# Peptides against a protein of PDB entry 5OK6: the designs that were tried, part 172

Target 1, 215 residues: chain A of PDB entry 5OK6
Amino acid sequence: ELPGLDSQWRQIENGESGRERPLRAGESWFLVEKHWYKQWEAYVQGGDQDSSTFPGCINNATLFQDEINWRLKEGLVEGEDYVLLPAAAWHYLVSWYGLEHGQPPIERKVIELPNIQKVEVYPVELLLVRHNDLGKSHTVQFSHTDSIGLVLRTARERFLVEPQEDTRLWAKNSEGSLDRLYDTHITVLDAALETGQLIIMETRKKDGTWPSAQL

## One batch from the design tools (peptide; made by RFdiffusion4, then SolubleMPNN)

Design b2_p27_6_s2 (from b2_p27_6, 22 letters changed)
Fold by OpenDDE base, seed 4:
Structure b2_p27_6_s2 (fold): chain B 215 residues (1-215), chain A 27 residues (1-27)
Amino acid sequence: as target 1 above (215 residues)
Amino acid sequence: LSAAELERRRREEEERRRREEERRRRE
């Protein structure tokens, strides 16, 4: 049942559970296309349910780069291109107005950074490869808050590396050189890893030497 | 508007948008 316009406004915009509520790490938030949201605001503020300002179903089509993988366009800006809603508010809007047919929700997680909480709209997509087969990549998504140790463990798992095998990571930098990721306790953010960056897993030889020591 | 009237308006707008998108794809 669609609530009254004033009730909708209070439910979505209230400071306790609405758009303006504090972020909490690990929570899910959802993107809503800005124009739709502004139309909804105008509709509920107008007080006339029969108004021509009715927003219709939520349609985030303009936020997507493709309809296959449903990747976001690059460079989207909060408050300009989209608004962020907590899961409860998003689900209310979807229940009231619906979501465009076949379009997935744009769900993102709140992450904790040293001095700020934010919704991570763009997680880091890394290209994981083995040193001996650079042509076979696994694309894996990581949070900026994930450790290099997690990246290494994930690479080991994807390449079915045996527990007794010793491995280490290299990142290909913008200059085409390889930077060794020595510290596995730092985050993806601290290591300045970026989407599309090639991460090379090197496996130690049985003779105890590293393949890179012979390059 | 009742939930039924809202759903009706939603469907009418979805149909209108679908027709507009079909028109834009043909242009």
Scores: peptide ipSAE 0.093, ipTM 0.642, DockQ to the pose 0.006; fails the geometry check
Fold by OpenDDE base, seed 5:
Structure b2_p27_6_s2 (fold): chain B 215 residues (1-215), chain A 27 residues (1-27)
Amino acid sequence: as target 1 above (215 residues)
Amino acid sequence: LSAAELERRRREEEERRRREEERRRRE
């Protein structure tokens, strides 16, 4: 049963379960295009169900750079381009108004950073490659809070590295040189890894030498 | 009544949109 306009407002905007609720790490939040949301606000605040301000179905098309991969446009700003809603609020709006046909929901996770929680709208996309085949990259998304150890494990899995094989990571820096990722316990953020950055997995030779030691 | 009216308006808007999309495809 669809609630009345006042109830819709209270359910979506409340500070306990709605848009203003505290972020909690690991929770799913959803992006809603700002203009649609503002139109919805105007509609429900107007109190007239027959108002011309009816927002229609949720349409996030302007947030996507393409309708094939459904990647977000770069540089979107919370409060300007989109609003964030917790899963419950998002599902309510979708149930009430619908979502544009064929559009996926834009789901993101709350992450915990030092002294702040935020919705990670832009996870880090790393280009994983092997040292012996730099031309074959695997693009993988990581949270800024993921460890370098997770990046290494993921690379090993993607490249089907045997458990007995020893591997390590290098990051290609902005100067084009390679920085070794020695500490696997630091985060992607702490390592200052960025989207589009090349991460090279080096595999130790059977003779116990590293390929890079011969360069 | 409120729920039914909202659902009606949603359907009407979806139909309107579909008609507009169909028109744009014919042009």
Scores: peptide ipSAE 0.094, ipTM 0.629, DockQ to the pose 0.005
Fold by OpenDDE base, seed 1:
Parts: structure tokens; sequence; C-alpha cells
Structure b2_p27_6_s2 (fold): chain B 215 residues (1-215), chain A 27 residues (1-27)
């Protein structure tokens, strides 16, 4: 059953699972396009179920860059382009109004940073390459909270590196030079890695020398 | 509103939107 308009407002805005509830690490939150949400607010606040302000189904089309990969547009801003809802609130709205046909939900995770919880709307997309074949990149998503060690393990797995082979990472910086990622215990955030950044996996030679040491 | 009434209204709005989109594609 669909609740009354006042009940919808209370459930989504002020409920235990409402928009203003505290963030918890590991939880899923969902993006809702701002104009739709504002239309919904106007509808439920108006008190007339037959109002012309009826929002219709949730349509997040304006948030997507494309309808193939369903990537978000770059530079979207919370409160301007979208609102964040906890999973329960999202599922209520979808149940009440539906989601546009074919559109996936925009699910994101809460991450824990040193002093704050945040919904990670934009995970870091790194371009992983091997030192001997810079033209073949693998795009992989990482959380800002993931370790460089995880990036290295992921690169090794993607390139089918044997366990006995020694590897290390380099990041291409904004100046076009390569910075070695020495500490594998720091996070992607701490290493200041950014989306679209090239990460080069170097494999140690059989003679025990590194390819980069010969350059 | 019953779930049925909201579903009816949803369908009416979806149909209205489709008609508007079709009109825009024909202009």
Amino acid sequence: as target 1 above (215 residues)
Amino acid sequence: LSAAELERRRREEEERRRREEERRRRE
C-alpha cells in the first residue's frame, strides 16, 4: 500500500531510515536526480494527491553520461544535481513511484575517512598498464580507502603475473613524470591517485634488475 | 490513495510524457 502524502514525507525526510540519518561505513546509499526529488517534495507537501505536481517515476537520465555503461557525468554536486538517500528510503520511493525503465539504480557506498564518513559517489578509476606494453590499459575502480597493496595485487591478477615474479607500481603524475609508489600500506587517497591516472606495473627481470634502472 | 490509484496516475503521467516525447520527435 502507498502511504498518504504526509506519511511519505515523514518516512523519507524524518524517518529512522530518512535522508538525514547518520552515514555508516559500508552502507549503500542511492542517488536521486534533484529536480525529481524537488517535484516529489512539492507534491507531498501540497497535500493534493491529484495535483499536477505529481513527480511520476524516478528518472536519473540527466545524471548519466551514457546509457551503455551507465557512468555518472563528471562534476555532479550533491544538493544541486542529486540527493542521497539511504537504501530503505530509496526502495520506498522506487516502490511508490517506480524507476524509469532500463535505468539501473545509482548505488554508492559509504566510506570511512579519518574524520568523516562520506558516500563515495566517484570511486577512483585507474588505468593499469605493464611497463613493457603501455598501450594496453585495464581500467579498474578502487575506493579512495583501498591500499596501494590492493592496487598492486589487482594489477598482478589482471596481468596474470606469476607469484614468484616481483612487481612494483609507478604513477604517472600531472607533469608526465613517474612517481614510484613505495609504500603499499597507504591508501589511494593518501597517494593522491586520481581518476584517469596511469598506473604502471613494473616486473623485475630474471637477472634481478629492474627495467627502470636501465633507463 | 490506494496503490492502484497511484499506479493509475503513474501510468497516466508516463503516457503523457511519451506523447510529449513523440511530439518533440516529430517537430
Scores: peptide ipSAE 0.089, ipTM 0.620, DockQ to the pose 0.006
Fold by OpenDDE base, seed 3:
Structure b2_p27_6_s2 (fold): chain B 215 residues (1-215), chain A 27 residues (1-27)
Amino acid sequence: as target 1 above (215 residues)
Amino acid sequence: LSAAELERRRREEEERRRREEERRRRE
């Protein structure tokens, strides 16, 4: 059931599930295009349901780089390009106004960093490859808070590596050389891995030697 | 009465947008 305009404003901005609610690690938040949100604010604050300021369906089209993979444009800024809403508030707005047909919600997770929680709008996209087939990459998204161990497990799964096979990771650095990822307990952030970076999975040979030891 | 009118307006806007999207896909 659609609430009155004053109730909509209170639910989305000042409610327990409102825009100003404290961030909690692991929660889902959603991006809303800024101009739509401002139009909605003006509509509900005006108090006239028949106002020409009616926002219509939520449309985040301007936030997307493409309508195929639904990737966000680079360099979007909170408060300028979009507003972040907790899941409950997002679902209320979608139920009241609808979402543009065929457009996916822009869901992001709250991550916990040292001394701060933030919504991770741009997770890290890594290019996973095998040492013996550098031309076949798998693009996989990771949180900055994910461990190198998770990256390795994900690579093993994507390349159908048998449980008994021993594997390790290398990262291609900015100089074009390979840095060994020795510690699997550090995070993607701690390892300074970046979007578009090539991550090479090396598999140990049956003779017990590593392919890289022969270079 | 206010909630019913708001729902009517929402449905009219959704239908208008769907028609516009269908037009854009045909062009």
Scores: peptide ipSAE 0.121, ipTM 0.647, DockQ to the pose 0.005

Design b2_p27_8_s1 (from b2_p27_8, 11 letters changed)
Fold by OpenDDE base, seed 4:
Structure b2_p27_8_s1 (fold): chain B 215 residues (1-215), chain A 27 residues (1-27)
Amino acid sequence: as target 1 above (215 residues)
Amino acid sequence: MEEEKKRKEREEEKKKKREEKLEELLK
């Protein structure tokens, strides 16, 4: 059921629990297409529920580059292309107005950066491969704040590596060179890893040597 | 000498990329 217009405004825009609430690391926030949100604002501020300014269902179509993988377009800007809502506010709007049929919500996480929290709109998608089968990749999303250790553990899990097997990571650079990721305690951001980058998991041989030593 | 130079150049490039990405994330 659609609540009163003033109630909608207070629920969504309330600085304590709404759009302007403080960010907290690990929380989920959602993207809403800017034009829809502005139409909603105009509707609820107009004071007439029967107004022609009724926003209809939420439609984020313009934020997606395709309707198959539902990836966001590159270069979207907060406040220009979309607004960010906390989970509670998003769910209220969806319950009141609906979401376009078949369209997934755009959920993102708050991350902790130096001295600030931010909603990470573009997580890093890495292509994980094994050194002995570069043709079989697994695309996995990571936060910029995730450790290289997590990337390694994720790779081991995805490739079903046995606990007794020793592994390490290499990052393939754009020019084709390989850099070993020695420090597993630094973050994806610290390692300057980027979306689409190939990350090679190397497994130690039974003789205790590394395959890369033969290259 | 050349490999060391290339390695150092890559490290500098990565440092720059990291700084740029951090700035992007902070916007």
Scores: peptide ipSAE 0.501, ipTM 0.886, DockQ to the pose 0.814
Fold by OpenDDE base, seed 3:
Structure b2_p27_8_s1 (fold): chain B 215 residues (1-215), chain A 27 residues (1-27)
Amino acid sequence: as target 1 above (215 residues)
Amino acid sequence: MEEEKKRKEREEEKKKKREEKLEELLK
């Protein structure tokens, strides 16, 4: 059963657990399509639960570019295309109105940027490959705040690299040449890595040499 | 010398790109 309209408004908009609550790094927030949210606002502000302004189930279809991988469209803007809700508020709305059948929730994480927290709507998708098999890529998602060290560890795991094997990373740049990722302590953001960028994991040979000449 | 120049240019480009992405993330 739906709560009272005023109760719904307070639950979703309150400063403690609602839309305007402070962001905390690592927390999950959810995207809600803007037109649906505006319809909901009109409904709860109208004061009549039986009105024709009932928003129906949450439908985020317009935010997706495909219904196979459920990737978001590029260039979506907060406040124009979608609203961000904390997990508690999202779950309330889903429980009250439902989510369109077959659609996954659009969950995103709060990240820590210099002097500010933000919900990272577009994490970085990197194409991980091995130096000896450039044709077999693994697409992996990373935060802009993830370290290059994490990218390397993830690559090692995906390619089943043994602990005793030494590895390092290269990034293919816009000119088509390769840049070494020397510092593993800097972030994906610091390294200026982008979605769709090819990242090559090089494994040291048994003779102690690097196969870099083959890249 | 030429390689060093090219390396510096790449680092400056990366720095610029980082700043642009940071601005985008902060919107």
Scores: peptide ipSAE 0.503, ipTM 0.882, DockQ to the pose 0.745
Fold by OpenDDE base, seed 2:
Structure b2_p27_8_s1 (fold): chain B 215 residues (1-215), chain A 27 residues (1-27)
Amino acid sequence: as target 1 above (215 residues)
Amino acid sequence: MEEEKKRKEREEEKKKKREEKLEELLK
């Protein structure tokens, strides 16, 4: 059931558990389309539950580029296109108003950047391939704060690499050159990896040589 | 010599991209 207007406002907007709560790394936050949220604000601030300002169900359609992969449009801006809500607040709104049929929630994670926490709205989508089969790619999302080591482990898992097999990563540049990712402790951000970039997992040969050394 | 030059150019480009992306993330 829909709570009283004042209760809704306090639950969603309070600084302790609502929209204004501090960000914590690893937490999930959700995007809500700005116009819907403003309509909700007007509704709960109006003091009339029977008013024409009722926002209806949450509809994030304008935030999506497509309804197939549910990718966000590029260049969305917080406070202009969407608001960010912590999981608790999001779930309250969904329970009260519903979410448009067929739309997935837009869940994002808080990441730790130098001296600041941010909700990472646009994770990095990498195309993982094996050196001997460049035609079979696995698209995987990573945080900019994920390590190259995690990318490598993920690639090994996707390609069912045995623990005893030695592997390493290469990043394909836009001009076609390959750069080896030597340091597995640096982040995706540090390595300047970007969405759509091909990441090649090379597996060491049984003779102890690397396939790339023969090129 | 040319390969080393190209390598250095790529490293500089990646450094720039990293800095730009960090700035974008911090907005």
Scores: peptide ipSAE 0.499, ipTM 0.884, DockQ to the pose 0.816
Fold by OpenDDE base, seed 5:
Structure b2_p27_8_s1 (fold): chain B 215 residues (1-215), chain A 27 residues (1-27)
Amino acid sequence: as target 1 above (215 residues)
Amino acid sequence: MEEEKKRKEREEEKKKKREEKLEELLK
């Protein structure tokens, strides 16, 4: 059963727990397609629960570039293509109206950038490979604020590297050459890593040498 | 000397890309 229209408006649009609440690092926010949201606004502001402005289930189809991996279209703009809602508000709308069958929620995290918090709509998708098997990649999402150390640990985990094995990372640059990621304390942003970029994990040989000549 | 020059050029390119991405994220 739907709450009263005024109650819906107050629950979703308030500045404490709704759309207008402050961003806090680490929290989850959700994207809602703009046209649906505007129709919902018109519905709840109209004052007639039986009006023809009923928005139906949430449908984010226009935000996705594919229905296989559910990747977002590039270049989406907040306030034009979508609105951002905190988890509580999102869950209310889903409970009231439902989500289009088969569509996943578009969940994103608030990240801390220099002097500002932002919902990271486009995390970095890196292609992780081993130096000895460049054809087998693992696509993994990272925040721009994640460290290179986390990328390395994630690669080690995905490739089941034993704790005693020494590993290091290389990034394939735009010129097709490999850049060594020496500093593991810098972020993905600092390293200027981009979506679709190949990251090569090199494992030290038993003889103590590095197979870098094979890269 | 040439390798050092290329390294510096790559570092400058990375810095530029970082700045551009940061500006994008801050929109």
Scores: peptide ipSAE 0.505, ipTM 0.884, DockQ to the pose 0.761

Design b2_p27_8_s2 (from b2_p27_8, 13 letters changed)
Fold by OpenDDE base, seed 4:
Structure b2_p27_8_s2 (fold): chain B 215 residues (1-215), chain A 27 residues (1-27)
Amino acid sequence: as target 1 above (215 residues)
Amino acid sequence: AEEERRRRRREEERKRRREELLKKLLE
């Protein structure tokens, strides 16, 4: 059964787990399509539970570019296209109204940026390849706050690299040349890596030489 | 000397791009 309209409003907007609560790094937040959310606001503010303003189930369809990978459309703007809710508030709304059948929740993490927390709506999608097979890419998502070391470990795992094999990363830059990712302790953001960027994992040869030394 | 200059330029460009990306993330 749906809670009272005033209770819904307080729980989602003004509660301890409401949408205005402080962001905390590592927490999950969820996107809700703006039109649906505004319809919900109108419904709960209207005071009539039987109102024609009933929002129905949550439907984020307009936020997705496809229903295969459930990727978000590019260029979505908070407050215009969607609102962000903390996990507790999202789960309340889903329990009350439901989520459109077959549609996944749009869960995102709070990340720590310099002096501020943000919900990372668009993680970085990198194209991971091996130096000897540039045509076979693995698309993997990373946080801007993930280390280059994590990117390297992830690449090693995806390519089933044995622990004894030595590897390093290159990033293809906008000029088409390759930049070495020497420092594995810096973040994806520090390395200025972007979605769609090609990251090349080079494996050291058995003779101890690097393939790139011959280029 | 030329290689070091090229390395520095690439590092400066990386830092610039980082700042631009950070700005976008903070918008």
Scores: peptide ipSAE 0.581, ipTM 0.915, DockQ to the pose 0.603
Fold by OpenDDE base, seed 1:
Structure b2_p27_8_s2 (fold): chain B 215 residues (1-215), chain A 27 residues (1-27)
Amino acid sequence: as target 1 above (215 residues)
Amino acid sequence: AEEERRRRRREEERKRRREELLKKLLE
């Protein structure tokens, strides 16, 4: 059963535990389609539970590019296309109104950027390939705050590289040349890696030479 | 000297791109 309208408003909009609560790195937040949320606001502020302003089930369909991979549309703007809710508030709304059948929740993580915390709505999608087979790509999502070391480990796992094999990464730049990712301790953001960028994993030869040294 | 100049240019370009990306993330 739905809580009272005033109780719903207080639980979701309360600055201590609701939408206005401070962001904390590593916490999960959820996207809610803006029109639905505004309809809910109007409903709970109207004071009539039987009002025609009842929002119905949460439906985020307009935020998705497709219903196969459930990727978000590009260029969505907070406050215009969606609102962000902390996990507790999201789960309350889902329990009260339901989520459209078959739609996954749009869960995102709070990340720490220089001097600010932000919900990372668009993680970086990198195209991982081996130096000897550029046609065998693996698309993998990373946080802007993930290290290049994690990218390398992920690439090694995807390509089934044995622990004793030495590997290193190259990034294809806008000019079409390759920039070596020397420092594995910097972040994806520090390396200025972007969605769709090709990342090439090079494996050291058994003779101790690198394939790129022969090019 | 030329290799060092190329390295510096790449680092400056990386730094610029990082700043642009950060700006976009903060919008």
Scores: peptide ipSAE 0.582, ipTM 0.916, DockQ to the pose 0.588
Fold by OpenDDE base, seed 2:
Structure b2_p27_8_s2 (fold): chain B 215 residues (1-215), chain A 27 residues (1-27)
Amino acid sequence: as target 1 above (215 residues)
Amino acid sequence: AEEERRRRRREEERKRRREELLKKLLE
């Protein structure tokens, strides 16, 4: 059963636990399609539970570019295409109205940027490859705040690199040349890595030399 | 000397791109 309309409004819009609550790094927030949310607002503000303004189940279909990988469309704008809700508010709405059958929630994390926190709607998708097999890529998502060290560890894991093997990363730049990622403590953002960028994991040879030294 | 110059240019470009990306994230 749906709670009272005023109660719904307070729970979802309340500044302490609702849409307007402060962002906290590491917390999960959820995207809700803007038109649905506006319909819900109209419903709860109308004061009539029997009104024709009932929003129905949450349907974020218009936010997805495909229903296979459930990737978001590029260029979505907060407040225009979607609203962000904290996990508690999202779960309330889902419990009250349901989510469209088969459609996954759009969960995103709050990240810490210089001087501000933001929900990271678009994580960085990197193409991980080995230096000796550039044709086999693994697409992996990273936060802008993830370290290059994490990227390296992830690459090692995906390529089943043994612990005793030494590895390092290169990023393919816009000029087509390779930039070595020397500092593994900097973030993906610090390294200025972008979605679709090729990241090459180089493995040290048994003779102690690097393959790149022969190029 | 040439290698060091190339390294510096790459670092400067990286910093520039970082700032551009950060700007986009903050929009």
Scores: peptide ipSAE 0.582, ipTM 0.916, DockQ to the pose 0.618
Fold by OpenDDE base, seed 3:
Structure b2_p27_8_s2 (fold): chain B 215 residues (1-215), chain A 27 residues (1-27)
Amino acid sequence: as target 1 above (215 residues)
Amino acid sequence: AEEERRRRRREEERKRRREELLKKLLE
């Protein structure tokens, strides 16, 4: 059941769970396509529930590159392409208007950056590979705030590395050479890892030597 | 050694890239 237009406005824009609510680290926020949101604003501000300005179902199709992986288009801008809503507000809108069939919600997390909280719209997608099989990549998303240690653990899990096996990471740099990720305590951001970057997991040989030592 | 200089340059480049990425995230 759709609430009154004024109630909708208050819940989404002026409420404790409204669009302007302060960001809190770890919370989920959702992207809403800008044109839909503007149509919704016009609808609720118009004061007529039977208005032709009814926004219909939420449709974020224009924000996606494709409907296979549901990856966001690059270069989307807040306030121009989309609006960010806290989870409660998003769920209200979905309950009132629905979401386009088969389309996933665009959920993102608030992360803590130096001196500011920000919704991480573009998590880092890394291409994880083994040193002995560079052709088989696993694409995994990480936060800029995730540790290199987490990247390593994730790689070990994806490649079914046994607990007794010793592993380390290399990142392919812009020059095409490999930079070793020595410090596992730094973040993905600190390591300056970017989406699409190849991360190579090297496994120590049974003889105690590293494959890379022979290069 | 030249290798150590290359390592330092890579670390400096990494730091620069981090700052650029951080700036982009803060926009």
Scores: peptide ipSAE 0.585, ipTM 0.917, DockQ to the pose 0.690

